# Designs tried in a protein design run: peptides against a protein of PDB entry 4Z5W. Part 10

Target 1, 305 residues: chain A of PDB entry 4Z5W
Amino acid sequence: IPDVFLELNKLWYFSAQSNLFNGEMPRSLSNSRSISLLSLRNNTLSGQIYLNCSAMTNLTSLDLASNSFSGSIPSNLPNCLRLKTINFAKIKFIAQIPESFKNFQSLTSLSFSNSSIQNISSALEILQHCQNLKTLVLTLNFQKEELPSVPSLQFKNLKVLIIASCQLRGTVPQWLSNSPSLQLLDLSWNQLSGTIPPWLGSLNSLFYLDLSNNTFIGEIPHSLTSLQSLVSKENAVEEPSPDFPFFKKKNTNAGGLQYNQPSSFPPMIDLSYNSLNGSIWPEFGDLRQLHVLNLKNNNLSGNIP

## One batch from the design tools (peptide; made by RFdiffusion4, then SolubleMPNN)

Design b1_p30_7_s2
Fold by OpenDDE base, seed 3:
Structure b1_p30_7_s2 (fold): chain B 305 residues (1-305), chain A 30 residues (1-30)
Amino acid sequence: as target 1 above (305 residues)
Amino acid sequence: EEEKELEEKKKEELEKLLEERKKKVTNEVT
């Protein structure tokens, strides 16, 4: 990418996604006063991520996903006072989340999916201080760590939490009950154990639940049959945020479904590939908005209602 | 013994699917 962004003093949106750009990010781009939306995703950009937050006063969205960047997560990003959305998916940092992210009050959406992030306890302890955080994607990190169950953790405004494919140990954490605005929860492809907690059915905005491919035991909580977002259509407050794309793997050889917004996910309960027992509740028939109920590969018994 | 063999098979299937998810997540952005 040429170092010409100093001359482009009116450039508000720069998208150079899915090209063959290599080398470092241009210094003029890292100092752009005009850019609000920056996307360089899916290139071969390298070096350390450096942004001059004192210059980049209009920066609101940063997508650097799927690049060959190296080094530490840039600890100065909280100084970008308008920065809301960060996509760092598939950047191999091999790092912890910086302590400075406690001060990241502008942050609304964060992805570190497949970014070699370490220490989930520290990550969640830091990110709980981001009062405006609505979307958090931490998939394919924290390999074989324990999901912290510390009741003091609080994500009040969290709408989307995706921590899939981490081989995480532990149970469904009680601190998630402090997130009443939660719309999408994906904890699939972990080593989570214990019972599915009944308080999940009290999350009135929860329309997408994926707990598949874990080691959950016991009965399906009857409270899941009363999820208000799946009973009636009235509670779907769609705030259209221009969030980074979400990907759902289809089991078929076709490319995964790209979901650009949480609302584009089909209403779903996936509890498949666990060790759940007991019956399928007939009251799942009350979930008139539910598109997918997947209970495959459990120890369920009785009649199919 | 059977329970431990079932846990190991579930673990291998999980690792294989994690590798496939890593590959698909890499390919869906290419």
Scores: peptide ipSAE 0.013, ipTM 0.498, DockQ to the pose 0.044
Fold by OpenDDE base, seed 5:
Structure b1_p30_7_s2 (fold): chain B 305 residues (1-305), chain A 30 residues (1-30)
Amino acid sequence: as target 1 above (305 residues)
Amino acid sequence: EEEKELEEKKKEELEKLLEERKKKVTNEVT
């Protein structure tokens, strides 16, 4: 990419995604005062990610996903006072989330999907201080770590949480009950155990639940039949509109399916590939907005209602 | 006492079923 962005003093939106750009990000781009939206996703860009946050006063969205960047996560990003959305998916950092992200009050959406991020306990401890954080994607990181269940963790404004395919141990964390605006939860393809907690049914905005491919046991909580977002259309909360695509892994050997639009998330309960027992509750018939109920490969018994 | 022993037995049976299913899912996916 040429170093000409100093001349482009009116450039508000720069999208150069899905090209063959190589080398480093040009210094003039890292110092642009005009750019609000920057996307360089799906290129071969290299070097360290550096942004001059004191210069980039209009930066609101940053998508650098699927590049060959190296080094640490830029610790100065919280100094970009208008920066809301960050997509760093498929950048191999081999790092922890910087402690400076405790101060990232502008942050609303963050993805580190498949970015070799380490230490989930530190990551969640840091990110809970981001009071405006609504979307968090941490899929394909933290391999074989334990999902912290510390009740003091608090994500008050969280709408979307995706931590799939991490081989995480532990249980469904109680601190998620402190997220009453949660709309989408994906904890699939982990090694989570214990029972599915009844308090999940109290999340009145939850329309998409994926707990598939875990080691959950016990009965399906009856409270899941009372999910208000799935009972009535009048309770249809605004669909999560992420500034970056979500990916779902359908199979261990399949590439993640890209969800390009919010409409690509049907109202769903997926509890498949667990060790759940007991019956299917007849009251699942009350979930008039539910499009997908996946209970396959469990120990369920009795009559199908 | 009997109620605790019944809970522990249910837990052990459940752990055993979990290990067997982990093996099946791993073998279907490999």
Scores: peptide ipSAE 0.009, ipTM 0.447, DockQ to the pose 0.010
Fold by OpenDDE base, seed 1:
Structure b1_p30_7_s2 (fold): chain B 305 residues (1-305), chain A 30 residues (1-30)
Amino acid sequence: as target 1 above (305 residues)
Amino acid sequence: EEEKELEEKKKEELEKLLEERKKKVTNEVT
């Protein structure tokens, strides 16, 4: 990428995604006063991520996903006072979330999907201080760690939480009950155990629940038949619109489905590939907005309602 | 006892499926 962005003093949006760009980000780009939206995703860019937040006063969205960047997560990003969305998916950091992210009050959407992030306890402890955080994607990190159940963790404004494919141990954490605006929860492809907690059915905005491919036991909580977002259309909650796509891999052999917005996810309950027992509740018939109910590969018995 | 052994077998199958998924994700980036 040429080092000409100092001359482009009116450039608000720069997207150069899905090209063959290599080398480092040009210094003029890292110092641009005009750029609000920066997307360089799916290139071969390398080196350390550096952004001069004192210069980049208009930066609101940053997508650097799927590049060959190295080194530490840039700890100065909270100084970018207008920065709302960050996509660092598929950047191999081998790092923890910086402590400076406690001060990241502009942050609304964050993805570190498949970025070799470590220490989930520290990550969640830090990120709970981001009062405006609505979307958090941490898939393919924290390998074989324990999902913290600390009741003091609080994500009041969280709408989307995706922590899939981490081999996480533990249970469905009680601190998620402090997130009443939660719309999408994906904890699939972990080693989570225990029972599915009844308080999940009290999350009135929850339209997408994926707990598939875990070691959950016991009955399906009857409270899931009363998920208000799946009963009625009237609760169209304003969704977070991150400037980055979401990816869901359904099958080992299928390419990831790309979803640009949480609204693009079908209303779904996926509890497949667990050790759940008991019956399928007839009251699942009350979930008139439900598109996908996946209960396969459990120990369920009785009649199909 | 049988329930714990079934839980361990399902855990091992899940670990294998996760490792296969990781390999595929890595190969789609290369």
Scores: peptide ipSAE 0.009, ipTM 0.480, DockQ to the pose 0.019
Fold by OpenDDE base, seed 2:
Structure b1_p30_7_s2 (fold): chain B 305 residues (1-305), chain A 30 residues (1-30)
Amino acid sequence: as target 1 above (305 residues)
Amino acid sequence: EEEKELEEKKKEELEKLLEERKKKVTNEVT
């Protein structure tokens, strides 16, 4: 990419995604006062990520995903006072989330999917201070770590939480009950154990639940049959989606379906590939908005209602 | 005992499926 962005003093949107750009990010781009949205996703860019947040006063969205960047996560990003959306998926940092992210009050959407992030406890302890954080994607990190269950963890405004494919140990954490606006939860493809907690059915905005491919035991909580968002149409508040796509793998053999918006996810309960027992509740018939109920590969018994 | 052995077998199957999923997610993005 040429170092000419000083001349582009009216450039508001720069999208150069899905090209063959290599080398470092131009210094003039890292100092652009005009850019609001920067997307360089799916290139071969290298070097350390550096952004001059004192210059980049209009920066609201940053997508650097699927590049060959190296070094640490930029600790100065909280100084980008308008920066709401960050996509750092598939950048191999081999790092922890910086402590400075405690101060990241502008942050609404963050993805580190497949970014070699370490220490989930520190990551969640830091990110809980991001009061405006609505979307958090941490898939394919934290390999074989324990999902912290610390009751003091609080993500008050969290709407989307995806921490799939981490081989995480532990249980469904009680601190998620402090997220009453949660719409989408994906904890699939971990080593989570214990029972599915009944308080999940109290999350009135939860329309998408994926707990598949874990080691959950016991009965399906009857409270899941009363998920208000799946009973009635009234509460689908279309909030502005993050500027980065979501990926769901339909099958072990199928390509990841790209979803551009959380609202594009089908209303779903996926509890498949666990060790759940007992019956299928007939009251699942009350979930008139439910598109997908996946209970396969469990120890369920009785009649299909 | 049978429940624990079934949990271990499911855990091993899930680990294999996870490794396959990791290989595919890495290959689908390259």
Scores: peptide ipSAE 0.015, ipTM 0.489, DockQ to the pose 0.019; fails the geometry check

Design b1_p30_7_s3
Fold by OpenDDE base, seed 5:
Structure b1_p30_7_s3 (fold): chain B 305 residues (1-305), chain A 30 residues (1-30)
Amino acid sequence: as target 1 above (305 residues)
Amino acid sequence: EEKKKEEEEKKKELEKLLEERKKKVTNLIT
């Protein structure tokens, strides 16, 4: 990428996704005062990620996912006072989340999916201080660690939590009950054990639940039949617009950057591939908004209602 | 016969919708 962004003093949006760009991020780009949305996703960019937050005063969204960046997670990102969304998926950091992220009050959406992040306990302990954090994606990290169950952890504004495919041990953590605005929970493809907690059915905004491919035991909590978001249409929860612009390039020939709204997640309960027992509750028939109920490969018995 | 065809068509439409949505969720996670 050429080092010409000093001349582009009106550039508000820069998207160079899914190209063959190599080398380092241009210094002029890291110092751009005008850029609000930056996406360099799916390239071969290398070197250390550096952003001059004192210069980048308009930066609101950063997508650097699927690049060959190396080194540490930039500890100065909290100094980017307008930065809301960060996508660092598929960047191999081999690092912990910086302690400086405790001060990241502008942060609304964060993804480190498949970024070789280590120490889930430290990560959650840091990120709980991000009071505006709504979307957190930590999939394919923390391999074989224990999911912390510390009741003091608080994600009060969390709407989307995805921590899939980590081989995490432990139970469904009680601290999730402190997230009453939770809309989407994915803890699939772990080694989580114990029972599915009844308080999960008290999350009135929860419309997408994936606990599949774990080692859960016991009965399906009857409280899941009372999930208010799945009972009534009037509680059509505002779709978690991940503030991550899902830039699906529609291959439409017209050069218009269509912000495809992130397509709605299906209202879903997936409890498949566990060791759950007991019956299917007939009151699942009350979940009029439910599109997917997956109970496959469990130890369930009795009559199908 | 017609009810069975309608049920199979609804099932195929649901499976297609689920597959398209699963591809979108996978793109969020990956």
Scores: peptide ipSAE 0.029, ipTM 0.545, DockQ to the pose 0.053
Fold by OpenDDE base, seed 3:
Structure b1_p30_7_s3 (fold): chain B 305 residues (1-305), chain A 30 residues (1-30)
Amino acid sequence: as target 1 above (305 residues)
Amino acid sequence: EEKKKEEEEKKKELEKLLEERKKKVTNLIT
């Protein structure tokens, strides 16, 4: 990318995604006063990620996903006072979340999916201080770590939590009961154990639940038949979606299904590939908004209602 | 001998099932 962004003093949106750009990010781009939305995703950009937050006063969205950047996560990003959305998916950091992210009050949406992030306990302890954080994607990190069940953790405004395919140990964390606005929870493809907690059915906005491919035991909580978002068409206020799309990727296929908004996910309960026992509750018939109920490969018995 | 063959067959079947599960992994990513 050429170092010409000093002349582009009216440039508000720069999208150069899915090209063949290599080398470092231009210094003039890292100092742009005009840019609000920056997307360089799916290139071969390299070097250290550096942004001059004192110059980049209009920066609201940053997508650098699927690049060859190296080094540390930029600790100065909280100084970008308007920065709401960050996508750092598929950047191999081999790092912890910076302690400075405790002060990241502008942050609304964060993805580190498949970014070699380490120390989930520190990451969640830091990110709980982000009062405006609504979307958190941490899939394919924290390999074989323990999912912290610290009751003091509080994500009051969290709407989307995705921590899939981390081989995480532990249980469904009690601190998620303090997230009453939670709409989407994916903890699939971990080594989570214990029972599915009944308080999940008290999350009135929860329309997408994926607990599949874990080691959960016991019965399906009857409270899941009372998930209010799946019983009634409450007008889900179209919440401002993150500026990055989601991809449902299969390991074998290059093509994933793209979802531009969390609201475009089919309402789903996936409890498949566990060790759940007991019956299927007939009251699942009350979930009139449910599109997908996946209970396959469990130890369930009795009649199908 | 027969019990040892049955245990080896059950082990191979379990390994095959586990490998088939790995091929079916679906992740939500960005």
Scores: peptide ipSAE 0.405, ipTM 0.783, DockQ to the pose 0.069
Fold by OpenDDE base, seed 2:
Structure b1_p30_7_s3 (fold): chain B 305 residues (1-305), chain A 30 residues (1-30)
Amino acid sequence: as target 1 above (305 residues)
Amino acid sequence: EEKKKEEEEKKKELEKLLEERKKKVTNLIT
């Protein structure tokens, strides 16, 4: 990418995603006062990520995902006072979340999917201080760590939490009950154990639940049959999606399907590939908005309602 | 009988759509 962004003093949107760009980010780009949205996703950019937040006063969205960047996560990003959305998926940092992210009040959406992030306890302890954080994606990190169940953790405004494919140990954490606005929860492909907690059915905005491919035991909580978002149509708040796409792979080798919005997800309960027992509740028939109920590969018995 | 076949076909089409959507979902965030 040429170092000409100083001349582009009116450039508000720069999208150069899915190209063959290599080398480092130009210094003029890292100092742009005009850019609000920067997307360089799916290139071969390298070097350390550096943004001059004192210069980049208009930056609201940053997508650097699927690049060959190296080094630490930029600790100065909280100084980008308008920066709302960050996509750092598939950047191999081999790092922890910076302590400075406690001060990241502008942050609304963050993805570190498949970014070699370490220490989930520290990450969640830091990110809980992001008062405006609505979307958090931490999939394919924290390999074999324990998902912290510390009741003091609080994500008040969290709408989308996705921590899949981490081989995480532990239980469904009680601190998620402090997230009443939660719409989408994915904890699939972990080593989570214990019972599915009944308080999940009290999350009135929860329309998408994936707990598949874990080691959950016991009965399906009857409270899941009363998920208000799946009973009635009225509560589909069209909230502004994160500026980064969610991908959905069909198979390990298939290209990810891009979803731009959490609302683009089908209403779903996936509890498959666990050790759940007992019956299927007939009251699942009350979930008139439910598109997907998947209970495959459990120890369920009795009649299918 | 016909309604039951149509419900089974809709169920299979739904299950296929669901399995496709689900294979979608699990790989969502890579």
Scores: peptide ipSAE 0.028, ipTM 0.536, DockQ to the pose 0.058; fails the geometry check
Fold by OpenDDE base, seed 4:
Structure b1_p30_7_s3 (fold): chain B 305 residues (1-305), chain A 30 residues (1-30)
Amino acid sequence: as target 1 above (305 residues)
Amino acid sequence: EEKKKEEEEKKKELEKLLEERKKKVTNLIT
């Protein structure tokens, strides 16, 4: 990418995603006063991520995902006072979340999926201080760590939590009961154990639950049959518009800009591939908005209602 | 013998589901 962004003093949106760009981010780009949305995802960019937050006063969205960046997570990002959305998926940091992220009050959406992040306890302890955090994706990190269950953890505004494929140990964490706005929970492909807690059915906005591929035991909580977002249409909770920009996947073959709307998460309960026992509750028939009920590969018995 | 085949088929199905889910989760984040 050429170092010409100093001349582009009116550039508000820069998207250069899904190209063959290599080398480092140009210094003029890291100092742009005008850029609000920056997407360089799916390239071969390298070096350390550096952003001059004192210069980048308009930066609201940063997508650097699927690049060859290295080094530490930029600890100065909280100084980007308007920065809401960060996508660092598939960047191999081999790092912990910086302590400075406790001060990241502008942050609404964060992805570190498959970024070799370590220490889930520290990560959650830091990120709970992000009062505006709505979307958190930590999939494919924290390999074989223990998911902290500390009741003091509070994500009051959390709508989307995805921590899949981490081989995490522990139980469904009780601190999630402090997230009444939770719409989507994915804890699939871990080593989570114990029972599924009944308080999950009290999350009235929860329309997508994935607990599949764990080691859960006991009965399906009857309270899951009363998930209010799945019972009534009136609680058509605004789909968690992933604060991730609507990726217009240009379907290259058919000249129509198919807005692949980010595949609307179908209203779903997936409890498959566990060790759950007991019966299927007939009251699952009350979940009129439910598109997918996956209970396969459990120890369930009795009649199918 | 049948149980070993069924375990191997379940393992292949699990691996395929893992790849498809990694693709879906990847597509949600990318």
Scores: peptide ipSAE 0.035, ipTM 0.588, DockQ to the pose 0.039; fails the geometry check

